# Ledger of designs, part 56: peptides against a protein of PDB entry 3HUF

Target 1, 320 residues: chain A of PDB entry 3HUF
Amino acid sequence: MWIIEAEGDILKGKSRILFPGTYIVGRNVSDDSSHIQVISKSISKRHARFTILTPSEKDYFTGGPCEFEVKDLDTKFGTKVNEKVVGQNGDSYKEKDLKIQLGKCPFTINAYWRSMCIQFDNPEMLSQWASNLNLLGIPTGLRDSDATTHFVMNRQAGSSITVGTMYAFLKKTVIIDDSYLQYLSTVKESVIEDASLMPDALECFKNIIKNNDQFPSSPEDCINSLEGFSCAMLNTSSESHHLLELLGLRISTFMSLGDIDKELISKTDFVVLNNAVYDSEKISFPEGIFCLTIEQLWKIIIERNSRELISKEIERLKYA

## One batch from the design tools (peptide; made by RFdiffusion4, then SolubleMPNN)

Design b2_p13_6_s1 (from b2_p13_6, 5 letters changed)
Fold by OpenDDE base, seed 1:
Structure b2_p13_6_s1 (fold): chain B 320 residues (1-320), chain A 13 residues (1-13)
Amino acid sequence: as target 1 above (320 residues)
Amino acid sequence: KLEEELKKIEEEE
C-alpha cells in the first residue's frame, strides 16, 4: 500500500494510506476518498492529481509498488517528483519512495510503499478475496513468491495444515486467516486519515499459532532441526523441496519409486512422499528404507525431541 | 495554529 506523510505539518501531522484510485491534491479540497488536503500558501487550490493503479501480476512476484501517476493541474510552479518536474501529460512512477514537491512549497509529501503481498493456499479463497485486496493495493496470488509477506491459511476444521502453510511458517511469513481479511476489508475507510489504524497481522498470527497445536512455538525451533539427516523425495513440489531444505536436510530427488536403488538407500535416511503416492504405493515401498509423508514428518519436527524421534523411526526399520 | 492558517488561506483568496 502507498502511505503518504509530509514535512511541516502540511498533512496535519497525519500519515495517510492511498488505496488504488484517483486523488485531487490541493489547498482547497476536503480530505475524503478522492481528495487530499495540503496546507500551504504555496500550493494551488487544486494542484495535482494522483492516480494509483491496482496491483499487477508482476507486483505479486516482485513486491513492487502499485503504479503511481502524478499530473500537475496546470499550476504556476508545477509539480516535482524526486527533484524532476512532472511532464505536461503527467508521469508514472514505480519507485518505492517518492518525494513530491507541490509548487514552491518548501515541504515535501513523502510517499512510500509499504509492502504487503498475500499468498493464498486455496484457489477458491483467492477467487473470493483477490478483487477486494487488489482494491486495497495488495498483490495476491497462489504461487510461492519471495515477495510474499502474508499467507492465508485455509481453516478446514480437523485437517492437518498444508505443506504451503508449513512452508509459510518456516519462511517467517505472517500467517493470517479469513477473519483478518474480513477485518482488513472493513477498515478501508477508517485508515484514510491514519495509516496507524491498519490491522495488526502479527496479532492475528500469534492468535492462530496459540490456538493451533500443529504449530511449533517459533520457526527457529524447526529450521535446521534435521541437520545431518538425508532424505529422498519425489520431484512433485517446489514448496516441499524448499520446506525440506529449511529443515536442514540433504535432499535427493527421484521421479518414481522404481528409481530408488541400493545406492540411494545407502545415502538416504528416509523417503518423503506426498499423500497420494504414500497411500497408493505403500505396498510397493522399497525394503529397508523409512517412507513417510510430509505431514508425518511435520508431526515429528514440531516435537521438542524431533531428532530423537526420527532417529528411532529410522532405526526401527533398519532392524525389522 | 493549523486552523488559523486554514482560516487565513480561506480569507486571502
Scores: peptide ipSAE 0.028, ipTM 0.569, DockQ to the pose 0.772
Fold by OpenDDE base, seed 3:
Structure b2_p13_6_s1 (fold): chain B 320 residues (1-320), chain A 13 residues (1-13)
Amino acid sequence: as target 1 above (320 residues)
Amino acid sequence: KLEEELKKIEEEE
């Protein structure tokens, strides 16, 4: 989201969130959802127009800002952004930090981008929330992204957490739920005057982790916890691969269970399968190798003695 | 100095 603050008292000492939309900036406007009052004699009654675009798909992957357009409203002394005069037709900015000078005002409006990118675990929830979140200047998507800051967990009562949720947790992504999204949808008006009133997702995350025994105490308890072990996995999902990498596993990939030869077995401590393959092919598992699902692996990893548990299971199947 | 420059800017607009 874009946040503005200003030097001196020209913004009345307040920070403001700018959501996607158009704002008239000037001395003689009243603060509302489409106006920004700036208190200086050196500023025109209506000085500039700020237009913040909705996030692009690219912004979801890059964590880049919503495009910030500045137009001077035909003022005597113009408008500058980052010491450059704004062109007559307006200019668009993708920099994360903008120093906006209105006319001869010695104090600048400082705009900065606070990155927030929300990944969804399922397409149905994305379809439900994407439009509203985009109108908050929040990029949204389904795919893993290095720019992802938040992950929406689907609360299905009595279900195991998904691989996406496991991976989001290990990536130190803030896990949120629909309750937080609902809260975000209601705060637009309250944060106009005080950007500090933006709801903290960390409280939602803390509550999720505290109330669900499927989460370890910290990501650090699981990261590299399986260092020195080797696994083979079916080439199914990028998230599954990255999850196993974060556990410190050496990973070999295969396309089918039939591709698991004696050489691969000799170098592999266990095989990680998705639920569908595990359930359909239980009878055709290679002899002398431990096969498990990611969800079964996760249940072992969250235990304090995860290494000992895995070692015992590997030994049990080597001597069976 | 800054206050005097501010005051001059205030008189020109």
Scores: peptide ipSAE 0.031, ipTM 0.630, DockQ to the pose 0.108
Fold by OpenDDE base, seed 4:
Structure b2_p13_6_s1 (fold): chain B 320 residues (1-320), chain A 13 residues (1-13)
Amino acid sequence: as target 1 above (320 residues)
Amino acid sequence: KLEEELKKIEEEE
């Protein structure tokens, strides 16, 4: 999200979020969803127009800001952004930090991009929320992104957490839920005067972790917890692969259970299967190898003695 | 001095 602050109390000492939309900036405007009052005698009654665009698809992958357009409203002393005079037609900015000088005002409006990029675990939740979140200047998507700051956990009652949720946790993404999204959607008007009224996603995350026994206390408890072990997995999910890598596993891939030869078994401590393959192929598992689902693996990983538990299961099946 | 210069700038806009 774009946040503006200003020096010299010209914004009344308050930080403001700029959602996608158009804002008239000046001395004689009243703060609302489309106006930013700036308190300085050196600022025109209507000085500039700020236009924040909705996020692009690229912004979801890059964590780049919503495009920030500045136009001077034909003022005597113009408008500058990062010491450069704004052109008569307006200029667009993709920098994460903008120093906006209105006329000869000695105090600048500082606009900065607070990165918030929300990944969804399922397309249904994305379809429900994407439009509203984009109107908040929040990029959204389904695919894994290095720019992802937040992850929406799908609360299916009585289900294990998804691989996406597990991976989001291990990559230190702030996990949020639909309750946070609902709250985030309602604060749009209240944050006009005070950006500090934005819901704390970290508090939401702490509450999710505290109230769900499927999460360890920290991602650090799980990261590299299986260092030195080797697994084989079906080449089906990049997210599952990345999850297993974060556990410190050496990973071999196979296309079918029939590709699990004696050589692969000799180099592999256990096989990770998806639920569908695990359920369908239970009868045809290779002898002498520990086969488990990623959800079963996760249940072991969250235990304090995860390495011992895995070692015992490996030994049990290699010597049975 | 700065306040007086600022005040002059404020009176010219």
Scores: peptide ipSAE 0.036, ipTM 0.639, DockQ to the pose 0.118
Fold by OpenDDE base, seed 5:
Structure b2_p13_6_s1 (fold): chain B 320 residues (1-320), chain A 13 residues (1-13)
Amino acid sequence: as target 1 above (320 residues)
Amino acid sequence: KLEEELKKIEEEE
């Protein structure tokens, strides 16, 4: 989201979130959803127009800012952004930091981009929330991204957490739920006057982890916890592969269960399968190898003695 | 101070 603050008292000592939309900036405007009052004798009654665009699809993958357009409203002394005079037709900016000078005012408005990028685990929840979050200047998507700051877990009561949620946790992404999204939707009016009133997702995350026994105490308890073990997996999910890498596993990939030969078995401690393959092919598993789902593996990994539990299960099947 | 500056801005309009 874009946040503005200013040097001196020209913004009354307040910070403000600029959501996607159009703002008239000047000395003689009242602060509301479309106006920014700036207190200086050197600023015109109506001085500039700021226009914040909604996030692009690219912004979800890059964590880049919503496009910031500045137009001078034909003022005597113009407007500058980053020491450059704004062109007659206005200019657009994609820099994360903007120093905006209105006329001859010695104090500048400082606009900075606070990165917030929300990944969804569920396409139905994305469809429900994407429009509202984009109107807050928050990029949203389903695919994993290095720019993701937050992850919305799917709340299915009584189900295991998804691979996406497991991976988001190990990546140290802030896991949130629908309650946080609801809260974000209500604060839009209150944060006009004070950007510090923006809710912290860390409290939501702490409550999710505390109230759900499917999470370990920390990502550090699981990262590299299986170092030295080797697994084979069906080459179907990039998130599953990255999750297993974060556990410190050596990973071999295969295309079908029929490709699991004696050579692969000799190099592999266990086989990781998705639920659909596990349930459909349970009767046809290769002899002499431990096959499990990612969810079954996760239940072992969250235990303090995970290495001992996995070792015992591997031994049971190698000597059967 | 801010109220006095606001009042001066209104008086210069």
Scores: peptide ipSAE 0.029, ipTM 0.571, DockQ to the pose 0.392

Design b2_p13_6_s2 (from b2_p13_6, 4 letters changed)
Fold by OpenDDE base, seed 5:
Structure b2_p13_6_s2 (fold): chain B 320 residues (1-320), chain A 13 residues (1-13)
Amino acid sequence: as target 1 above (320 residues)
Amino acid sequence: DLEKKLKEIEEEE
């Protein structure tokens, strides 16, 4: 999200979130959803127009800012951004930090991009929330991205957490839920004058973890917890692979259960399958190795004695 | 002096 603050008292000592939209900036405007009052004698009554675009799909993957357009409103002394005079037709900026000078005013408006990118694991929830979140200047998507700051947990009552949620937890992404999204959607009007009124996502995250027994105490309890073990996995998802890597597993990939030969079995401690393959081929599992789903593996990983549990299962099948 | 510059700018408008 874009946040503005200013040197001196020209913004009344307040920080403001700029959502996607158009703002008239000047001395003789009243602060609202489309106006930014700046208190200086050295600025025009209506001095500049700021236009913030909605996030692009690219911005979700890069964590880049919403495009920031500045136009001078034919003022006597013009407008500068990063010490450069704004062109007559206006200029667009993709820099994360903008120093905006209005006319001869010695105090600048500082605009900075606060990174917030929300990943969803549920396409239905994305479809429900994406438009509203994009109107807040928040990039959204389904796919894993290094730019993701928040992850929306799919709330299915009585279901296991998704692989996406497991991976989001291990990579220390802030897990949020629909309650946070609802709250975030309501703040649009209240944060016009005070950016500090933005809800704390970490409090939401703490509450999710505290109230759900499917989470370990910390990501650190699980990261590299299976170091020294090896698994084979069906090449199904990148997230599953990354999750197993974060557990410290040596991973071999195969295309079908038929590709699991005696050599692979000799080098592998267990086989990780997706639910569909596990359910369909349970009777056709290779002899001398145990197969489990990621969800079954996760249930072991969240236990304090995860290494002992896995070791006992490996021993049971190798020496039987 | 920022205050002095402010005064000079106020006198020019």
Scores: peptide ipSAE 0.029, ipTM 0.640, DockQ to the pose 0.117
Fold by OpenDDE base, seed 2:
Parts: sequence; C-alpha cells; structure tokens
Structure b2_p13_6_s2 (fold): chain B 320 residues (1-320), chain A 13 residues (1-13)
Amino acid sequence: as target 1 above (320 residues)
Amino acid sequence: DLEKKLKEIEEEE
C-alpha cells in the first residue's frame, strides 16, 4: 500500500493511506476519498493529481509498488518528484520512495510503499477476495512468491492443515484467515486520515497459532529438526519438496513407486507419499520400508521429541 | 519583503 506523510504540518501531522484511485492534491480541497488537502501558502488551490493503479500480476512476484502517476495541474511553479520536474503530460513512478515537492513549498510530501502481498491456499478464496484486495493496492495470487508477506489459511473445521499452510508457517509468513480479510474490507474508509488504524495481521496470526494444536510454537522448532535424515518423495509437488528441505531432510525424488529400487531404499530412512498414493498402495508396500504421508510427518514434527519418534519408527520397521 | 512575495504568490495561485 502507498502511505503519504509530509514534513512540517502541511498534512496536519497525519499519515494517509492511498488506495488505488485518483486524488486531487491542493490547498483548497477537502480531504476525502479523492482529495488531499495540503496546508501551505506556497501550494496552488488544485496543484497536482495523484493516480495509483491497481497491482499487476508482476507486483505479486516482485513485491513492487502499484504504479504511482503524478500530474501537475498547470501550476505556476510546477511539481517535482525526486528532484525531477514532472513532465507536462505527467510521469509514472515504480520507486518505493517518492519525495514530492509541490511548487515552492519548503516541505515535501513523502510517499512510501509498504509491501503487502497475500497468497491464497485455494483458488476459490482467491476468486472471492482478489478484487477487493486489489482495490486496497494489495497484490494477490496462488503460487509461492518470495514477496509473499501473508498467507490465507482455509478454515476447514476438523481437517488437517494443508501443505501450503505448513510451508507458509515454516517460511515465517504471517498466516491469516477469512476473518482478517473481512476486517480489511471494512476499514478502507476509516484509515484515510490515520494509517495507524490499519489492522495488525500479527495479532490475527498469534491467535490462529494459539488456538490451533496443529501448529508448533514457532517455525524455529521445526526448521532443520530432521537434519541428518534422508527421505524419498514422488516428484509431484514443488511445495512439498521445499517443505521437506526446510525440515533439513536430504531428499531423493522418484516418478513412480516402481522406481524405488534397492539402492534408493538403502539410502532412504523413509518415503513421503501424498494421501492418494498412500491409500492406494499401502497394501503393496514392501516389508521394511517406512512410508508416511506429509500430514503424518507434520504430526511428528510438531512433537518436541520429533527426532526420537522418527528414529523409533525407522528402527521398528527395519527389525520387523 | 518575504510576506509580500508570499501574498503575491497566494494571489496568483
């Protein structure tokens, strides 16, 4: 989201969130959803137009700002952005920090980008919320991104958390739910004059973790907790692979259960399967192979003695 | 002098 602040009292000492849209900036405008009053004698009645675009698909992957357009409204002294005069037709900016000088005003408006990118676990929730979040200047998507700041957990009562949720947790992404999204949708008008009224996602996250026994106390308790163990997995999920890497596992991949040869078995402590393959093939598993699902592995990882539990199961199956 | 220039700027804006 874009936030503006100003030097001196020209913005009445307030920080303002600028959502995607168009704003007339000047001395003789009233603060509302499309106007920004600036209190200075050196600023025109209607001085500039700010236009903030909705986020692009690229912005979701880069964490880049919504495009910020500035146009001078034919003022005597013009408008500058980052010490450069704004062109007659206006200029567009993708920098995260903009120093905006209106005319000869000795105080500048400082615009800065606060990075927020929301990943969704399922396409249905993305379809429901993406439009509203984009109108807040928040990039949204389904795929993993290094720019992701928040992850929306699907509340399925009584189901295991998804691999996506597990991975988001280990990546230290702020996990949020539909209740937080609902809250975001209602605050748009209340945050116009006070950017501090933006809801704290970290409080929502703390409540989710505290109230769900399927989460460990911290990501640090799980990261590298299985260092020194080796696993094999089906080459079907990149997210599952990354999750297992964060656990500190050495990973071998195979395309089918038939590709699991004696050599792979000799180097592997256990095989990680998806639920569908596990349920279909559980009767045909060779004796002495420890096979488990990622959800079963996660249940072991949540335990404080995860290494001992896994070691005990490996030994049990080697001597059976 | 500064106040006069500021007023002239205010009247022209």
Scores: peptide ipSAE 0.036, ipTM 0.653, DockQ to the pose 0.112; fails the geometry check
Fold by OpenDDE base, seed 3:
Structure b2_p13_6_s2 (fold): chain B 320 residues (1-320), chain A 13 residues (1-13)
Amino acid sequence: as target 1 above (320 residues)
Amino acid sequence: DLEKKLKEIEEEE
């Protein structure tokens, strides 16, 4: 989201969130969802127009800002952004930090991008929330991205956490739920005068972890916890692969269970399967191979003695 | 001096 603050008292000592939309900036406007009052004699009654665009798909993957357009409203002394005069037709900015000078005012409006990028675990929730979140200037998507700051967990009571949730946790993404999204949808008016009134996602995350025994105490407890072990997996999920990498596993990939030959078996400690393959093929597993699902692996990893548990299971199946 | 600059600006507007 874009946040503005200003030097001196020209914004009355307040910070504002600028959601996607158009703002008239000037001395003789009243602060609202479309106007930013700036208190200086050196600023025109209506000085500039700020336009914040909705996030692009690219912004979801890059963590880039919503495009920030500035237009001078034919003022005597113009408008500058980062010491450059704004062109007659306006200019667009993708920099994360903008120093906006209105006319001869010695104090600048400082705009900065606070990165917030929300990944969803399922397409249904994305479809439900994406429009509203985009109108907050929040990029949204389903795919993993290095720019993701938040992950929406689907709260199905009594279900195991998804691989997406596991991976989001291990990569230190803030896990949130629908209650947080609902709260975000209500804050537009309250944050106009005080950007600090944005809801704390970390509190939501703490509550999720505290109330769900499927989470370890920290990501650090699981990261590299299986260093030195080797696994094989089906080349079906990049997220599953990344999860296993974060556990410190050496990973071999195969395309089908039929590709699991004696050579692969000799090089791997266990085979990781998705639930569908595990359930369908459990009768046909080769002897002497430890096969498990990611969810079964996760249950072992969250235990304090995960390495010992895995070692015992490998030994049990090699000597059976 | 910021105060001097502010005063000069107030005199020009």
Scores: peptide ipSAE 0.028, ipTM 0.633, DockQ to the pose 0.109
Fold by OpenDDE base, seed 1:
Structure b2_p13_6_s2 (fold): chain B 320 residues (1-320), chain A 13 residues (1-13)
Amino acid sequence: as target 1 above (320 residues)
Amino acid sequence: DLEKKLKEIEEEE
């Protein structure tokens, strides 16, 4: 989201969120959803137009800002952005920090991009929320992205957490739910004048973790918890691979169970399979191999003695 | 003095 603040109290000492939309900026406008009042005699009654575009698909992957267009409204002294005069037709900006000077006003409006990028675990939830979140200037998507700041957990009552949720947790992404999204949608009007009124996603996250026994106390309890162990996995999911890497595992990949030779067995402590392969192939597992699902692995990882539990299971199958 | 400079600019506009 774009946030503006200004020097010299020209914004009345307030930080304002700018959602996608068009704003007339000037001395003689009233603050509302389409106007930004600036208090200076050096600023024209109607000085500039700011236009913030909705997020692009690229912005989801890069964490880049919504495009910020500035147009001078034929003022005597013009408008500058980052010390450069705005062109006659207006200019567009993708920088995360904009210093906007209106006319000869010695105080600048400082616009900065607050990164918020929401990954969804469920495509149906994405379809439900994407439009509303994009209108808040929040990029949204399903795919893993290094730019993601928040992850929407799928609330299926009574199911194990998904690999996406596990990975989001270990990545220290703020896990949120539909209740946070609902709350976020309602505050759009209230945060216009005060950016501090943005709902705290960390409180939502704390409540999710506290109320769900499928989470460890912290990501740090799990990160590198399996350092020194080796696994093999089917090359089916990038998120699964990254999850296992965050556990500190040495990972070998294979394309089929038939690729599991004696050499791979000798170097591998256990094989990680997805549920579909585990359920279908359970009878055909090679002898002497510990095979488990990511969900089964996760149940071990959340235990305080995870290393001991894994070691015992490896030993049990070597002597069976 | 930024206030002084503001005042000078305000007198010129």
Scores: peptide ipSAE 0.031, ipTM 0.651, DockQ to the pose 0.119

Design b2_p13_6_s3 (from b2_p13_6, 6 letters changed)
Fold by OpenDDE base, seed 2:
Structure b2_p13_6_s3 (fold): chain B 320 residues (1-320), chain A 13 residues (1-13)
Amino acid sequence: as target 1 above (320 residues)
Amino acid sequence: KLEEELKKIEKEE
């Protein structure tokens, strides 16, 4: 989201969130959803127009700002952004920090980009919320991105957390739910004059972890917890692979259970399967190998003695 | 100072 602040009292000492939209900036305008009052004798009655575009698909992957357009409204002394005079037709900016000088005002308006990118676990939730979040200047998507700051957990009562949620947790992404999204959608008007009224996602995340026994106390409790073990996995999910890497596992991949030869068995402590393959093929598992699902593995990983639990299961199957 | 500047802006309307 874009936030503006100003030197001195020209913005009345307030920080303001600028959502996607158009704003008239000047001395003789009233603060509302489309106007920004700036208090200085050196500023024109109507001085500049700010236009903030909705997020692009690229912004989701880069964590880049919504495009910020500045136009001078034919003022006597013009407008500058980062010490450069704004062109007659207006200029567009993709920098995360903008110093906006209105005319000869000795104080600048400082615009800065606060990065927020929300990943969704399922397409249905994305379809429901993307439009509203984009109108807040928040990029949204389904795919994993290094720019993602938040992850929306799907609340399915009584189900295990998804692989996406497990991975988001281990990546230290702030996990949020539908309740937080609902709160964000209602706050739009109240945060116009006070950026501090933006809801704290970290508090929501702490509450999710505290109230769900499927989360460990911290990602650090699980990261590299299985260092020294080796697994084989079906080559079907990139997120599953990255999750197993964050556990510190050495990973081999296979395309079918028939590809599990004596060589693979000799170097592998256990095989990780998806639920569909586990349920269909459990009668045909190779003898002498420990097979489990990611959800079964996760239940072991969240335990304080995860290494001992896995070692006991591996030993049990070698002597059976 | 700010209140005095606001009152001056209101008087120039």
Scores: peptide ipSAE 0.017, ipTM 0.500, DockQ to the pose 0.290
Fold by OpenDDE base, seed 3:
Formats: structure tokens, C-alpha cells, sequence
Structure b2_p13_6_s3 (fold): chain B 320 residues (1-320), chain A 13 residues (1-13)
């Protein structure tokens, strides 16, 4: 989201969130969803127009800002952004920091981008929320991204957490739910005057972790917890691979269970399978190797004695 | 201070 603040008292000492939309900026406008009052005699009654675009798909992957357009409203002294005069037709900016000078005002409006990118675990929830979140200047998507800051967990009562949720947790992504998204949709007007009223997702996250025994106490309890072990996995999902990497596992990939030869078995402590393959191929598992699902592995990893539990299971199957 | 600046702006209109 874009946040503006200003030097001196020209924004009344307040920070403001700018959502996607168009804003008339000037001395003689009243603060509302489409106007920004700036208190200076050196600023025109209607001085500039700010237009913030909705996020692009690229912004979801890069964590880049919503495009910020500035147009001077034919003022005597113009408008500058980052010491450069705004062109007659307006200019667009993708920099994360903008120093906006209105006319000869000695104080500048400072705009900065707060990165927030929300990943969804399923396409149905994305389809439900994407439009509303994009109107808040929040990029949304389904795929993992290095720019992802938040992850929407689907609350299915009595279900195991998904691989996406497990990975989001280990990446230290703030896990949120639909209740937080609903809250975000209601606060849009309240943050116009005070950007500090933006809801903190950390409280939602803390409550999710506290109330769900499927989460460890911290990501740090699980990161590299399986260092020194080796696994083989089907080349299925990128998230599954990255999850196993965060556990400190040495990973070998295979395309089918039939590709697991004696050499791979000799170098592998266990095989990680998706639920579909695990359930369909239980009868055809290679002898002398521990096969488990990611969800079964997760249940072991969240235990304080995870290394001992895995070691015992590997030993049990080597001597069976 | 802010209220005084607002009142000064209103008087210059």
C-alpha cells in the first residue's frame, strides 16, 4: 500500500494510506476518499492529481508498488517528483519512495510503499477476495512468490493443514484467515485520516498458531530440524520441494516409484509422497525404505523429538 | 498552530 506523510504540518502531522484511485491534492479540498488537503499558502487550491493503479500480476511476484501517477493541474510553479518536474501530461512512477514537491512549498509529501502481497491456498478464495484486495492496493495470487508477505489459510474444521500452509509458516509468512480479510474490507474509510489504524495481521496470525496444535511454536523449531537426513520425493510441487529444503533435507527427485533403484535407496533415509500416490501405491512401495506423506512428515516434525522419531522409524523398516 | 494556519488560509480566500 502507498503511505504518504509530509514534512512540517502540511498534512496536519498525519500519515495517510492511499488506496488505488484518484486523488485531487490541494489547499482548498477537504480530506476524503478522493481528496488530499495540503496546508500551505504556496500550494494551489487544486494543485495535483494523484492516481494509484490497482496491482498488476507482476507486482505480486516482485513486491513492487502500485503504479503512482502524478499530474500537475496547470499550476504556476508545477509539481516535482524526486526533484524532477512532472511532465504536462503527467508522469507515472514505480519507485518505492517518492518525494513530491507541490509548487514552491518548502515541505514535501513523502510517499513510500509498504509491501503487502497475499497468497491464497485455493483458487476459490482468491476469486472471492482478489478484487476487494486489489482495490486496497494489495497484490494477490495462488503461486508461491518471494514477495509474499501474507498467506490465507482456509479454515476447514478437522482437516490437516495444507502443504502451502506448512511452507508459508516455515517461510515466516504471516498466516491469516477469512476473518482478517473481512476486517481489511471494512477499515478502508477509517485509515484515510490515520494510517496507524491499518489492521495488524500479526494478531490474527498469533491467534491461528495459538489455537491450532498443528503448528509448532516457531518456524525456527522446524527449520533445519532434519539436517543430515536424505529424502527422495516425486517431482510434484515446488512448494513441497521448498518445504523439504527448509527442513534441511538433502532431496533427490524421481518421476515414478519405479524409478527408485537400489542406488537411490542406499542414499535415501525416507521417501516423501503426496497423498494420492501414497494411497494408491501402498502395495508397491520398495522394500526396506520408509515411505510417508508430507502431512505425516509434518506431524513428526512438530514434535520436540522429531529426529529421534524419524530415526526410529527408519531403523524399524531397515530391520523388517 | 494548525487551527491558526487553517484560519489564515480561510481569510486569504
Amino acid sequence: as target 1 above (320 residues)
Amino acid sequence: KLEEELKKIEKEE
Scores: peptide ipSAE 0.017, ipTM 0.495, DockQ to the pose 0.551
Fold by OpenDDE base, seed 4:
Structure b2_p13_6_s3 (fold): chain B 320 residues (1-320), chain A 13 residues (1-13)
Amino acid sequence: as target 1 above (320 residues)
Amino acid sequence: KLEEELKKIEKEE
């Protein structure tokens, strides 16, 4: 999200979120969803127009800011952004930090990009929320992104957390829920005067972890917890692969259970299967190898003695 | 709980 603050109390000592939209900036405008009052004698009654674009698809992957357009409203002393005079037709900016000088005002408006990119675990939740979040200047998507800052956990009552949720947790992404998204959608008007009224996603995340026994106390408890073990997995999910890598596992991939030969078994401590393959192929599992689902693996990983538990199961099946 | 779940996995195999 774009946040503006200013020196010399020209914004009344308040920080403001700029959502996608158009803002008239000046001395004689009243603060609302389309106006930013700036308190200085050196600023025109209507001085500039700020236009924040909605996020692009690229912004979701890069964590780049929504495009920030500045136009001078034919003022005597113009507008500058990062010491450069804004062109007569307006200029667009993709820098994460903008120093906006209105006329000869000695104090600048500082616009900075607070990165917030929300990944969704499922397409249904994305379809429900994407439009609203984009109107907040928040890039959204389904695919894994290095720019992802927040992850929407799908609360299916009575189900284990998804692989996406597990991976988001280990990646140190702030996990949020639908309650946070609902709250985020309602604060749009209240944050006009005070950006500090933005809901705390970290508090939401802490509450999710505290109230759900599927989460360890920290990602650090699980990261590299299985260092030195080797697994084989079905080549089905990139997120599953990345999750297993974050556990410190050496990973071999196979295309079918029939590809699990004696050589692979000799180099592998256990096999990780998806639920569908696990349920359908239970009767055809290779002898002498521990086969488990990623959800079953996760249940072991969240335990304090995860290495001991896995070692016992490996030993039990190799010597049975 | 986990030992009981592991024992369930083993009984389904």
Scores: peptide ipSAE 0.000, ipTM 0.216, DockQ to the pose 0.005
Fold by OpenDDE base, seed 1:
Structure b2_p13_6_s3 (fold): chain B 320 residues (1-320), chain A 13 residues (1-13)
Amino acid sequence: as target 1 above (320 residues)
Amino acid sequence: KLEEELKKIEKEE
């Protein structure tokens, strides 16, 4: 989201969130969803137009800002952005920091991009929320992204957390739920005058973790917890691979259970399978190797004695 | 200061 602040109290000492939309900026406008009042004698009654575009698909992957367009409204002294005069037709900006000078005002409006990028684990929830979140200037998607700041957990009562949720947790992504998204949608008007009224996602996250025994106390409890162990996995999911890497595992990949030879078994402590392969091929597992699902592995790693637990399971199958 | 500036802006119109 774009946030504006200004020097010299020209924004009344307040920070303001700018959602996608068009704003008339000037001395003689009233603050609302489409106007920004700026208090200075050096600023025209109607000085500039700001237009913030909705997020692009690229912005989801890059964490880039919504495009910020500035047009001068034929003022005597013009408008500058980052010390450059705005062109007659307006200019568009993708920089995360904009210093906007209106005319000869000695104080600048400082616009900065607050990164918020929401990944969804569930396509149905993405379909439900994407439009509303895009109207907040929040990029949304399903795929893993290094720009992801928040992850929407699907609340299916009584199910294990998904691999996406596990990975989001270990990546230190703020896990949120539909209740937080609902809250975000309701505060849109209240944050116009005070950007500090933006809901704290960390409080939502703390509540999720506190109320769900499927999470460890911190990501740090699990990161590198399995250092020194080796696994083989079916090459099915990039998120699964990255999850196992964050556990500190040495990972080998295979394309089918038939590729698990004596050499791979000799170098591998256990095999990680997805649920579908585990359930369908359990009778065809190679002898002398421990096979488990990611969800079974997760149940082990959240325990305080995870290394001891996994060692016991590995040993149990070597002596069977 | 801000209220005084606002009142000045309103009077200069």
Scores: peptide ipSAE 0.017, ipTM 0.511, DockQ to the pose 0.705

